# Peptides against a protein of PDB entry 4BOS, part 76

Target 1, 163 residues: chain A of PDB entry 4BOS
Amino acid sequence: PVLTRTVVPADNSCLFTSVYYVVEGGVLNPACAPEMRRLIAQIVASDPDFYSEAILGKTNQEYCDWIKRDDTWGGAIEISILSKFYQCEICVVDTQTVRIDRFGEDAGYTKRVLLIYDGIHYDPLQRNFPDPDTPPLTIFSSNDDIVLVQALELADEARRRRQ
Target 2, 163 residues: chain A of PDB entry 4BOS as posed
Amino acid sequence: PVLTRTVVPADNSALFTSVYYVVEGGVLNPACAPEMRRLIAQIVASDPDFYSEAILGKTNQEYCDWIKRDDTWGGAIEISILSKFYQCEICVVDTQTVRIDRFGEDAGYTKRVLLIYDGIHYDPLQRNFPDPDTPPLTIFSSNDDIVLVQALELADEARRRRQ

## One batch from the design tools (peptide; made by RFdiffusion4, then SolubleMPNN)

Design b1_p19_1_s4
Fold by OpenDDE base, seed 1:
Structure b1_p19_1_s4 (fold): chain B 163 residues (1-163), chain A 19 residues (1-19)
Amino acid sequence: as target 1 above (163 residues)
Amino acid sequence: AAAEEAALREKRAAQLASL
């Protein structure tokens, strides 16, 4: 089995598209972003004490209006929220640093999904199998350390290509 | 909760710095 990258559109919503892809088992749907943005806004609005200006960089209401725009970018805050919502670890391998940022690693989730990040763009990762009739896997066990090694290998290769 | 909040801020700041 080989871990591979699926390039999603660079349309300001790559994070949402990528997360949707992996949590839905490999479904590429660039049109998912508006609903996911609204979901995040709803969650943020529901807990203004936790999602404070200190975390959001703007007022709770301002953030909710901002994230629902079609041209604003998701990041660490949105990943954290989506991790909680989908009840899974979201592991982001960074091609610039060849490091994995784990979101939800201490929540006790049994599942993890993986994204690859280059500093501005997110793409989903999936495991492909030799059997063509076996669909790619996007949801892994939180105990699967092999997939993390493979993700780091992908990131390292990407970094070498940029040198 | 406080630790989680701090972690979120740190990760947010790190990402924003890289953009």
Scores: peptide ipSAE 0.025, ipTM 0.631, DockQ to the pose 0.041
Fold by OpenDDE base, seed 4:
Structure b1_p19_1_s4 (fold): chain B 163 residues (1-163), chain A 19 residues (1-19)
Amino acid sequence: as target 1 above (163 residues)
Amino acid sequence: AAAEEAALREKRAAQLASL
């Protein structure tokens, strides 16, 4: 089995498209972003005490309006929220540093999904199998540390290709 | 501008990684 990357459009919504891809079992749907943005805004609006201006960098209401725009970028805040919502660990391997940032690692989730990040763009990762009739896997056990090693290897290769 | 805003939020959201 090989861990591979699926390139999604660079349309300002790559994070949402990538998360949707992995949590839905490998479904590429670039049109998913508006609803995911609204979902995040709803969650943020529901807890203004936690999602404070100190965290958001703007008022709760301003953030909600901002994230629902089609030209604004998701990041760590949105990943954290989506991890909690989908009840899974989201692991982001960074091709610039060849390191993995784990979101939701202390929550006790039994499942993890993986994204690859280059400092600007997010793409989803999946495990492909030798049997062409076996569909790729996008949801892994949180105990599967092999997939993390494979993600680091993939990121290292991506880094070598870029520089 | 969008990238800069995202990067700034990334720094502020570092403590949220474990949530």
Scores: peptide ipSAE 0.057, ipTM 0.710, DockQ to the pose 0.075
Fold by OpenDDE base, seed 3:
Structure b1_p19_1_s4 (fold): chain B 163 residues (1-163), chain A 19 residues (1-19)
Amino acid sequence: as target 1 above (163 residues)
Amino acid sequence: AAAEEAALREKRAAQLASL
């Protein structure tokens, strides 16, 4: 089995497309972003005490209006929210630093999904199997550390190609 | 501007990673 990257459109919503892909078991839907943005806004709006200006960098309402725009970028805050919503660990391997940032790692989730990030763009990762009849896997055990090693290998290769 | 804002927000999102 090998870990591979599925390239999603390089639009401002690549994070949302990538998360949707992995949590839905490999469904590529570039049109999912508006609803996911609304979902995040709804979650943030529902808990203004937790999602404070200190966290958001703007008022709760301002953030909700901002994230629902089609040209704003998702980041760590949105990943954290999506991790909690989907009840899974989201692991992001960075090709610039060859590091994995783990979101939801202390929540006790049994599942993890993986994204690859190059400083500008997010893509989903999947495990391909030798058996052509076995579909790729996007949801892994949170105890599967092999997939993290494979993700680091992908990131390292990507970094070397840029040098 | 959006990228800059995202980067700034990431600095404040460390406390959210443990959710």
Scores: peptide ipSAE 0.032, ipTM 0.691, DockQ to the pose 0.070
Fold by OpenDDE base, seed 2:
Structure b1_p19_1_s4 (fold): chain B 163 residues (1-163), chain A 19 residues (1-19)
Amino acid sequence: as target 1 above (163 residues)
Amino acid sequence: AAAEEAALREKRAAQLASL
């Protein structure tokens, strides 16, 4: 089994497309972004005490309006929210630094999903199996540290290709 | 909650700096 990258469209919603892909078991749906944006806005609006200006960088209402735009980019805040919503650890391997940023690592989730990030674009990661009848895996055990090693190797290879 | 909030801000800041 090998960890591979599925390239999603390089539009303003690559994060949402990538998260949707991994949490839904490998479903590529570039049209999922509007609903994902609304979901995040709903969660943020529901807890203005936690999602303060200090967290959001703007007022709660301003953020909700901002994230629902078609041309705004999701990031760490949105990943954190989606981690909580889907009750899974979201691991992002960065090809520029060859590091993994873990979201939800202290929440005790049993599931883990992986994204790859190059500084301006997110893609989902999946494990392919040698048996063609076995579909790729996008949801891993939170105890599967091998997949994290494989993600780092993938990031290293990507970095070397750009040099 | 406070520790989680701080960690979230740090991660957000790091990502924004890399863009």
Scores: peptide ipSAE 0.025, ipTM 0.630, DockQ to the pose 0.040; fails the geometry check

Design b1_p19_2_s1 (from b1_p19_2, 13 letters changed)
Fold by OpenDDE base, seed 4:
Structure b1_p19_2_s1 (fold): chain B 163 residues (1-163), chain A 19 residues (1-19)
Amino acid sequence: as target 1 above (163 residues)
Amino acid sequence: SKLAEEVKKLEELQKKLKA
């Protein structure tokens, strides 16, 4: 099995497209971002005590309006929220540092998904199998640490190629 | 990286809230 990268459109919503891809088992839907942005805003609005200004860097209402814009970029806060919503670890391998940031690692989730990040753009990762009749895998066991090693190798190769 | 800095900040804030 080989871990591979699927390049999604380099628009303002690449994070949302990438997350949707991996949590839905490999479905590319570039139009998913508006609803995902609204979902995040709804979650944030529902718990102003937890999602405080200290965490958001802006008021709860300001954040909700901001994240629903079509030109704002998602980051760590959004990944953390999506991890909780989808009840899975979201592991982001950074090609600039060749490190993996694991969101939801202490929540006891049984599943993990993987993204690759180059400093401005997110792409989803998937495992391809030698058998052409076996579809690629995007949802892994949280006990599968081999996929994390493969992600680091992929990120290191991307760094060497300046990707 | 930008993400690494955001993660660090988020973790620090979450620790303060849980402490």
Scores: peptide ipSAE 0.233, ipTM 0.766, DockQ to the pose 0.050
Fold by OpenDDE base, seed 5:
Structure b1_p19_2_s1 (fold): chain B 163 residues (1-163), chain A 19 residues (1-19)
Amino acid sequence: as target 1 above (163 residues)
Amino acid sequence: SKLAEEVKKLEELQKKLKA
């Protein structure tokens, strides 16, 4: 089995597209961003005590308005929220640092998904199998640490190719 | 990277708020 990168459109919503891809088992939907932005805003608005100004860097209401814009970029906060919503670890391998940031690792989730980040753009990762009749896998066991090693290798290779 | 910085900042803020 080989871990590979699926390139999604390089728009302001690549994070949302990438997350949607992996959590839905490999469905590419570039139009998913508006609903995901609204979902995040709803979650944030529902818990102003947890999602405080200190965490958001702005008021709860300001954040909700901001994230719903079509030209704002998601980051760590949004990934954390999506991890909780989809009840899975979201592991982001960073090609600039060749490190994996794991979101939701202490929540006890049984599943994990993987993204690759180059400092600007997010793409989803998938496992391809030798058997052509076996579809690619995007949802892994949270016990599968081999996939994390493969992700690091992929990121290192991408860095060498300046991707 | 930007993500790494965001992660660190978020973790620091969370620790501060829980303390």
Scores: peptide ipSAE 0.250, ipTM 0.773, DockQ to the pose 0.053
Fold by OpenDDE base, seed 1:
Structure b1_p19_2_s1 (fold): chain B 163 residues (1-163), chain A 19 residues (1-19)
Amino acid sequence: as target 1 above (163 residues)
Amino acid sequence: SKLAEEVKKLEELQKKLKA
C-alpha cells in the first residue's frame, strides 16, 4: 500500500475541495466549495462566544461574509472548524517544513484524513492498494501512525524535488 | 510556512481563551 497525492485545481478553494475529497471517501467535487464555505459560516455564526473576534481576526459577522466569498482562502481556522464538524482529525503534512499539523488530535476522534500543503496549495492524500479492485482509502484510523510516516516521506520527497 | 504560522497563532489565541 502506498500513499498518493491527488492533485486538485489550484484555485482559492483547494482546501475545501481537498477536505471534501478525503471525508467523502475520494470524491472529487470542484463545485463543493460554496456549500462548505456556507457550512463554516453557519457554524461560526452559531457560536459567537467561541468564535470571537480574537480568534477570527474580524467580527463574527464579517468573517461569515468573508468566508462565503468565492475568492477567499481557507486556512488553519477553517481546518479546525471542519475537523470539529466532520468529527475527525485532519492531518496536514507541510512540504516546506516536513512536519504534520494535526487538527483535532486532542478531541478523541477515531478517524483521520490527510492533506498535503506546499505553502499555498492543498491536495488530498489517499492510500492505494496493490489490488486494483480495492478502492483507495482516504479515511484512516486515528491509530494508524504508518500513514503519518508515509505522509512525511511523501512531503520530504516533494521538498527534495524542489531543492 | 504560512500554515505553521497560522497554527501557532491559533493555538496561542485558544490558550488565551482558556486562561
Scores: peptide ipSAE 0.238, ipTM 0.768, DockQ to the pose 0.053
Fold by OpenDDE base, seed 2:
Structure b1_p19_2_s1 (fold): chain B 163 residues (1-163), chain A 19 residues (1-19)
Amino acid sequence: as target 1 above (163 residues)
Amino acid sequence: SKLAEEVKKLEELQKKLKA
């Protein structure tokens, strides 16, 4: 089994496309962003006490309007929200730093998914199997630390290719 | 990286609010 990268479109919604891909078991849907943006906005709007201006960097309402735009990029806040919504750890391996940022690591989730980030673009990661009839795996056990090692190796290789 | 900075900022803000 090998961890591989699925390249999604390099648009302003690559984060949402990537998250959707891994949490849905490997479904590529570049048109999923509008619904996911709305989902995030609904979650944020439902809890203005937690999602305060201090957390969002803007008012709750301003954030909701902002994230629902078709040209705004998602980041750490959106990943954190999606981690909670899907009840899974979202691990992002950064090719610039060759480190993994783990979202939801203290929540006690039993599942984890992985993304790769190059400083601009997000892509989903999947485990491919030798058996061609076995579909790739995108949802891993939170105890599977081997996949984290593989993700770091993948990031390091990507870093070397850019240098 | 941009993400690393965002993560640190978010963690710091969350800790501040919960402290």
Scores: peptide ipSAE 0.246, ipTM 0.773, DockQ to the pose 0.052

Design b1_p19_2_s2 (from b1_p19_2, 10 letters changed)
Fold by OpenDDE base, seed 2:
Structure b1_p19_2_s2 (fold): chain B 163 residues (1-163), chain A 19 residues (1-19)
Amino acid sequence: as target 1 above (163 residues)
Amino acid sequence: SELARRVEELRARQAALNA
Protein backbone atom coordinates (compact mmCIF):
# COMPACT_ATOMS: atom_id res chain seq x y z
CA PRO B 1 0.00 0.00 0.00
CA VAL B 2 1.18 3.50 -0.89
CA LEU B 3 0.02 6.86 0.40
CA THR B 4 -0.57 9.25 -2.49
CA ARG B 5 -1.68 12.81 -3.13
CA THR B 6 -4.69 13.72 -5.25
CA VAL B 7 -4.27 17.20 -6.69
CA VAL B 8 -7.47 19.23 -6.46
CA PRO B 9 -8.06 22.54 -8.27
CA ALA B 10 -6.01 25.47 -7.01
CA ASP B 11 -9.00 27.67 -6.33
CA ASN B 12 -10.07 29.52 -3.21
CA SER B 13 -11.87 26.42 -1.94
CA CYS B 14 -9.14 23.77 -2.03
CA LEU B 15 -9.48 23.11 1.71
CA PHE B 16 -13.18 22.32 1.42
CA THR B 17 -12.69 20.20 -1.68
CA SER B 18 -9.92 18.27 0.06
CA VAL B 19 -11.89 17.65 3.24
CA TYR B 20 -14.96 16.60 1.28
CA TYR B 21 -12.81 14.18 -0.72
CA VAL B 22 -11.39 12.36 2.29
CA VAL B 23 -14.51 12.24 4.47
CA GLU B 24 -16.65 11.00 1.57
CA GLY B 25 -14.27 8.17 0.79
CA GLY B 26 -12.53 9.63 -2.23
CA VAL B 27 -15.16 11.69 -4.01
CA LEU B 28 -13.75 14.61 -5.96
CA ASN B 29 -16.34 17.37 -6.07
CA PRO B 30 -14.92 20.87 -6.63
CA ALA B 31 -18.48 22.21 -6.54
CA CYS B 32 -18.93 21.22 -2.89
CA ALA B 33 -17.51 24.47 -1.51
CA PRO B 34 -20.66 26.63 -1.36
CA GLU B 35 -22.48 23.94 0.60
CA MET B 36 -19.59 23.42 2.99
CA ARG B 37 -19.17 27.15 3.49
CA ARG B 38 -22.84 27.40 4.43
CA LEU B 39 -22.43 24.44 6.78
CA ILE B 40 -19.57 26.12 8.62
CA ALA B 41 -21.41 29.43 8.79
CA GLN B 42 -24.48 27.68 10.16
CA ILE B 43 -22.49 25.93 12.88
CA VAL B 44 -20.77 29.17 13.88
CA ALA B 45 -24.02 31.13 13.91
CA SER B 46 -25.70 28.48 16.08
CA ASP B 47 -23.28 28.99 18.97
CA PRO B 48 -22.18 32.61 19.32
CA ASP B 49 -21.07 32.02 22.90
CA PHE B 50 -18.44 29.50 21.87
CA TYR B 51 -17.58 31.02 18.50
CA SER B 52 -16.77 34.42 19.95
CA GLU B 53 -14.81 37.28 18.45
CA ALA B 54 -11.81 36.09 20.43
CA ILE B 55 -11.93 32.76 18.60
CA LEU B 56 -12.94 34.05 15.17
CA GLY B 57 -10.91 37.25 15.01
CA LYS B 58 -14.08 39.04 13.95
CA THR B 59 -17.69 39.15 15.11
CA ASN B 60 -19.79 36.03 14.66
CA GLN B 61 -21.90 37.71 11.99
CA GLU B 62 -18.88 39.09 10.15
CA TYR B 63 -17.27 35.68 10.08
CA CYS B 64 -20.39 34.01 8.73
CA ASP B 65 -20.65 36.54 5.93
CA TRP B 66 -16.94 36.24 5.22
CA ILE B 67 -16.70 32.45 5.06
CA LYS B 68 -19.68 32.25 2.70
CA ARG B 69 -17.86 34.34 0.10
CA ASP B 70 -16.49 32.32 -2.80
CA ASP B 71 -13.08 34.01 -2.66
CA THR B 72 -12.11 33.49 0.99
CA TRP B 73 -9.73 30.77 2.14
CA GLY B 74 -10.31 28.27 4.90
CA GLY B 75 -7.80 27.58 7.63
CA ALA B 76 -7.36 26.20 11.12
CA ILE B 77 -10.72 27.42 12.40
CA GLU B 78 -12.60 25.74 9.57
CA ILE B 79 -10.58 22.54 9.94
CA SER B 80 -11.42 22.43 13.65
CA ILE B 81 -15.10 22.89 12.92
CA LEU B 82 -15.10 20.23 10.23
CA SER B 83 -13.26 17.82 12.52
CA LYS B 84 -16.04 18.18 15.07
CA PHE B 85 -18.76 17.95 12.45
CA TYR B 86 -17.43 14.76 10.85
CA GLN B 87 -16.30 13.32 14.19
CA CYS B 88 -12.81 12.53 12.97
CA GLU B 89 -9.24 13.67 13.48
CA ILE B 90 -7.95 15.81 10.62
CA CYS B 91 -4.19 15.61 10.17
CA VAL B 92 -2.47 18.21 7.99
CA VAL B 93 1.10 17.53 6.90
CA ASP B 94 3.03 20.69 5.97
CA THR B 95 5.54 20.35 3.14
CA GLN B 96 7.37 23.50 4.19
CA THR B 97 8.14 22.36 7.73
CA VAL B 98 7.66 18.58 7.38
CA ARG B 99 5.41 18.59 10.42
CA ILE B 100 1.88 17.38 11.08
CA ASP B 101 -0.79 19.54 12.66
CA ARG B 102 -3.47 17.38 14.23
CA PHE B 103 -6.99 18.69 14.72
CA GLY B 104 -9.35 16.83 17.03
CA GLU B 105 -6.56 14.76 18.53
CA ASP B 106 -7.95 15.13 22.06
CA ALA B 107 -11.56 14.35 21.18
CA GLY B 108 -11.22 10.57 21.29
CA TYR B 109 -12.20 9.98 17.66
CA THR B 110 -11.52 6.53 16.24
CA LYS B 111 -11.03 7.80 12.69
CA ARG B 112 -8.56 10.14 11.01
CA VAL B 113 -8.17 11.71 7.58
CA LEU B 114 -5.12 13.36 6.05
CA LEU B 115 -4.42 16.49 4.05
CA ILE B 116 -1.18 17.86 2.64
CA TYR B 117 -0.47 21.60 2.75
CA ASP B 118 2.29 23.61 1.06
CA GLY B 119 1.64 26.97 2.70
CA ILE B 120 -0.93 27.99 0.11
CA HIS B 121 -2.75 24.94 -1.24
CA TYR B 122 -4.45 21.92 0.36
CA ASP B 123 -4.71 18.47 -1.22
CA PRO B 124 -6.18 15.21 0.09
CA LEU B 125 -4.18 12.06 0.79
CA GLN B 126 -5.25 8.49 0.13
CA ARG B 127 -3.89 4.96 0.44
CA ASN B 128 -3.71 3.01 -2.80
CA PHE B 129 -3.65 -0.77 -2.90
CA PRO B 130 -1.87 -3.14 -5.29
CA ASP B 131 -5.19 -4.74 -6.24
CA PRO B 132 -6.73 -2.43 -8.84
CA ASP B 133 -10.20 -3.60 -7.82
CA THR B 134 -9.70 -2.32 -4.27
CA PRO B 135 -10.66 1.35 -4.05
CA PRO B 136 -8.31 3.82 -2.33
CA LEU B 137 -8.74 4.38 1.39
CA THR B 138 -9.13 7.91 2.76
CA ILE B 139 -10.40 7.19 6.28
CA PHE B 140 -7.89 5.60 8.64
CA SER B 141 -7.83 4.35 12.20
CA SER B 142 -6.72 6.96 14.71
CA ASN B 143 -4.28 4.30 15.91
CA ASP B 144 -2.65 4.00 12.47
CA ASP B 145 0.60 5.84 13.07
CA ILE B 146 2.17 4.30 9.98
CA VAL B 147 0.05 6.53 7.78
CA LEU B 148 1.42 9.57 9.63
CA VAL B 149 4.97 8.42 8.94
CA GLN B 150 4.10 7.95 5.28
CA ALA B 151 2.61 11.45 5.20
CA LEU B 152 5.84 12.87 6.61
CA GLU B 153 7.79 11.02 3.95
CA LEU B 154 5.62 12.57 1.25
CA ALA B 155 6.14 16.01 2.74
CA ASP B 156 9.90 15.54 2.97
CA GLU B 157 10.08 14.44 -0.65
CA ALA B 158 8.01 17.43 -1.72
CA ARG B 159 10.30 19.76 0.22
CA ARG B 160 13.41 18.27 -1.39
CA ARG B 161 11.92 18.74 -4.84
CA ARG B 162 11.51 22.46 -4.21
CA GLN B 163 15.08 22.95 -2.89
CA SER A 1 -26.56 14.20 -0.10
CA GLU A 2 -25.81 13.50 3.52
CA LEU A 3 -24.08 16.86 3.82
CA ALA A 4 -27.08 18.69 2.38
CA ARG A 5 -29.39 16.90 4.80
CA ARG A 6 -27.28 17.85 7.78
CA VAL A 7 -27.08 21.45 6.62
CA GLU A 8 -30.85 21.65 6.48
CA GLU A 9 -31.10 20.20 9.97
CA LEU A 10 -28.77 22.88 11.28
CA ARG A 11 -30.73 25.58 9.48
CA ALA A 12 -33.89 24.37 11.15
CA ARG A 13 -32.22 24.51 14.55
CA GLN A 14 -30.98 28.03 13.94
CA ALA A 15 -34.41 29.17 12.85
CA ALA A 16 -35.84 27.83 16.08
CA LEU A 17 -33.20 29.63 18.13
CA ASN A 18 -33.90 32.91 16.35
CA ALA A 19 -37.65 32.67 16.96
Scores: peptide ipSAE 0.025, ipTM 0.600, DockQ to the pose 0.024
Fold by OpenDDE base, seed 4:
Structure b1_p19_2_s2 (fold): chain B 163 residues (1-163), chain A 19 residues (1-19)
Amino acid sequence: as target 1 above (163 residues)
Amino acid sequence: SELARRVEELRARQAALNA
């Protein structure tokens, strides 16, 4: 099996497209972003005590309006929220540092998904199998640390290509 | 989709809390 990158559109919603891809088992849907943005806004609005101004960098209402715009970028806050919502660990491998940031690692989730990040753009990762009749895997066991090693290798290769 | 299902579930829970 080989871990591969699926390049999604380089629009302002690449994070949402990438997350949707991996949690839906490999479905590319660039039109998913508005609904995911609304989902995040709803979650944030439902708990103003937790999602405080200190965490959001703006008031709860301001954040909800901001994240629903089609030209605002998702980041660590959104990944954390999506991890909690989908009840899975979201692992992001950074091609600039060749490090993995793990979101939800302390929550006891049994599943993990992987994204690759280059400093501005997110793409989803998937495991391809030698058997052409076996569809790619995007949802892994949270105990599968081999996939993390493969993600690091993929990121390292990406970094080498840019040097 | 799983997203659609979970969104509806969340909305249903919120509606119940507001009732």
Scores: peptide ipSAE 0.031, ipTM 0.625, DockQ to the pose 0.022
Fold by OpenDDE base, seed 3:
Structure b1_p19_2_s2 (fold): chain B 163 residues (1-163), chain A 19 residues (1-19)
Amino acid sequence: as target 1 above (163 residues)
Amino acid sequence: SELARRVEELRARQAALNA
């Protein structure tokens, strides 16, 4: 089995497209962003005590209006929210630092998904199998640390190619 | 998968809240 990268469109919504891809088992839907943005806004609006200004960096209402814009980028806050919503770890491997940021690692989730990040763009990761009739896997056991090693290898290779 | 099941349940709940 080999871990590979699926390149999604380089638009303002690459994070949402990538998350949608991995949690849906490998469905590429570049038009999913409006729904994902609304989902996040709905979650934030529903719990203003938890999603406070201290957490958001802006008022609850301001954040909801901001995230629903089609030209705003998702980041760590949105990944954390999506991790909680989908009840899975979201692991992001950074090609600049060759490090993995794990979101939801302390929540006791049994599943994890993986993204690769180059500083501005997110792409989803998937495991391909030698058997061509076996579809790629995007959802892994949270105990599968081998996939994390493979993600680090991908990031290291990407860094070397940039030179 | 278990995750897929969970996602479907959460989507259903969200749809009900928005109805």
Scores: peptide ipSAE 0.025, ipTM 0.586, DockQ to the pose 0.024
Fold by OpenDDE base, seed 1:
Structure b1_p19_2_s2 (fold): chain B 163 residues (1-163), chain A 19 residues (1-19)
Amino acid sequence: as target 1 above (163 residues)
Amino acid sequence: SELARRVEELRARQAALNA
């Protein structure tokens, strides 16, 4: 089995497209962003005490209006929210630092998904199997450390190519 | 999808709260 990167469109919504891809088992839906933005806004609006200005960098209402725009970028806040929503660990491997940032690592989730990030763009990661009839896997056990090693290898290779 | 279903659920809840 080999971990591979699926390149999604380099638009303002690459994070949402990537998350949707992995949590839905490998479904590429470039049009998923508006729904995911609305989902995030709804979650944020539902708990203004937790999602405070201190967390959001703007008022709860301002954030909700902002994130629903089609030209605003998702980041750590959105990943954290989506991790909680999907009840899974979201692991982001950074090709610039060759480090993995884990979102939801202390929540006790049994599943994890993986993204690769280059500083501006997110892509989803998937495990391909030797049997061509076996569909790729995007949802892993939170105990599967092999997939994390493979993700780091992908990031390291990407970094070497840039050097 | 699960996302679509959940989004619709949340929208319905919000609509009820705003009613």
Scores: peptide ipSAE 0.038, ipTM 0.637, DockQ to the pose 0.024

Design b1_p19_2_s3 (from b1_p19_2, 10 letters changed)
Fold by OpenDDE base, seed 2:
Structure b1_p19_2_s3 (fold): chain B 163 residues (1-163), chain A 19 residues (1-19)
Amino acid sequence: as target 1 above (163 residues)
Amino acid sequence: SELAKRVAELRARQAALKA
């Protein structure tokens, strides 16, 4: 079994496309972004006391309007929200630093998904099996530390290819 | 899809909170 990346379109919605891919078990849907953006805005709007200016960097309403635009990029705030919504740990391996940022690591989730990030673009990761009849796996056990090692190896190789 | 299912659940929950 090997960990590989699926390159999604390099548009302003690559984070949402990547998250959708892994939580849906490997479904590539570049048109999912508007729904994902509305979902995040709905969650943020539902709790203005928690999602304050201190967290959002703007007012609750301003953030909701901003994230629903078709040309704004998602980041750590959106990943944190999506981790809570899908009840899974979201692990992002950074190819620039060869480090993994873990979102939801202290929530006690039993599942984790993985993304790879190069400082600009997000892609989803999946485990491919030698059996051609076994579909790739995108949802892992939160106890599967081997997949994290494989993600680091993948990121390290990606870094070397750019240097 | 899982997303559609979860969104529906969230909307139902929010509607109940407004009642």
Scores: peptide ipSAE 0.025, ipTM 0.604, DockQ to the pose 0.022
Fold by OpenDDE base, seed 3:
Structure b1_p19_2_s3 (fold): chain B 163 residues (1-163), chain A 19 residues (1-19)
Amino acid sequence: as target 1 above (163 residues)
Amino acid sequence: SELAKRVAELRARQAALKA
């Protein structure tokens, strides 16, 4: 088994496309972003006390309007929200630092998904199997530390290619 | 899709909270 990345479009919605890919079991749907943006906006709007201006960097209403635009980037706050919504740990391996940021790691989720991040762009990760009849795996056990090692190796390789 | 299903579920819950 080998961990590989699926390159999604380098647009403002790469995070949403990547998350959708992994949580849906490997479905590439670049058109998923509008719905996911609306989902995030609804979650944020539902809890203005938690999602305060201090967290959002803008008013709750301003953030909701902002995130629903098709030209705004998703980041840590969106990943955190999606982690909680999908009830899974979202692990982001950074190719610049070769480090993994784990979102939802303290929530006790039994599942984890992985993204690879180069400082701007997000791509989803999947485990490919030698048997062509076995589909790639995108949802892993939160106890599967091997996949984290593989992600680090993949990130390190990516870093070396850029240096 | 799973996303659509969960979105609908969330909206239903939010509506219940506002009622």
Scores: peptide ipSAE 0.026, ipTM 0.590, DockQ to the pose 0.023
Fold by OpenDDE base, seed 1:
Structure b1_p19_2_s3 (fold): chain B 163 residues (1-163), chain A 19 residues (1-19)
Amino acid sequence: as target 1 above (163 residues)
Amino acid sequence: SELAKRVAELRARQAALKA
């Protein structure tokens, strides 16, 4: 089995497309962003005590308006929200630092998904199998440390190709 | 999948919160 990336469109919604891909088991839907943006805004708006200005960096209302724009980029805050919503750990391997940031790691989730990030773009990761009849896997056990090692190796290779 | 089931449950819950 080999861990590979599926390149999604390099638009301002690549994070949402990537998350959707992995949590839906490998469904590529570049048009999913508006719905996911609204979902995040709804969650944030519903809990202004938790999603405070200190957490958001802007007022609750300002954030909701901002994230619903079609030209704003998602980041760590959105990943953490999506991790909570989908009840899975979201692991982001950074090709610039060759480090993995784990979101939801302390929530006790049994599943994890993986993204690769280069500083300006997110792509989803998947495990491909030698048997062509076996579909790629995007949802892993939260105890699968091998996939994390593979992600680091993939990121390191990506870094070497660019530099 | 188990995750798909969980997602569906959470989506239904969120829809209920909108009502």
Scores: peptide ipSAE 0.026, ipTM 0.587, DockQ to the pose 0.023
Fold by OpenDDE base, seed 5:
Structure b1_p19_2_s3 (fold): chain B 163 residues (1-163), chain A 19 residues (1-19)
Amino acid sequence: as target 1 above (163 residues)
Amino acid sequence: SELAKRVAELRARQAALKA
């Protein structure tokens, strides 16, 4: 089994496209972003005490209007929200630092998904199997540490290729 | 859409967990 990345469009919604891809078992839908943005805005709006200006860097209302734009980037806040929403750990491997940031790691989720991040762009990761009739896997056990090792190896290779 | 359906299902689950 080999861990590979699927390159999604380098638009401002790559995070949403990537998350949708992995949580839906490998479905590429670049048009999913508007609804996901609205979902995030709704969740943020529903809890202004938690999603405070200190957390958002702007007022709750300003953030909600901002994230619903088609040209604004998602980040750690959005990943955290999506982790909670989909009830899975979201692991982001950074190709610049060769580190994995784990979102939802203390929530007790049984599943994890993986993204690869280069400082600007997000892509989804999937496990390909030797049997061509076995479809790629995007949802892993939260106990599968092998996939984390493979993600680090993939990130390290990407880093070396850029140097 | 499939996304809308999935979102509705997950929202229902989330609401149940919060209750």
Scores: peptide ipSAE 0.022, ipTM 0.606, DockQ to the pose 0.023

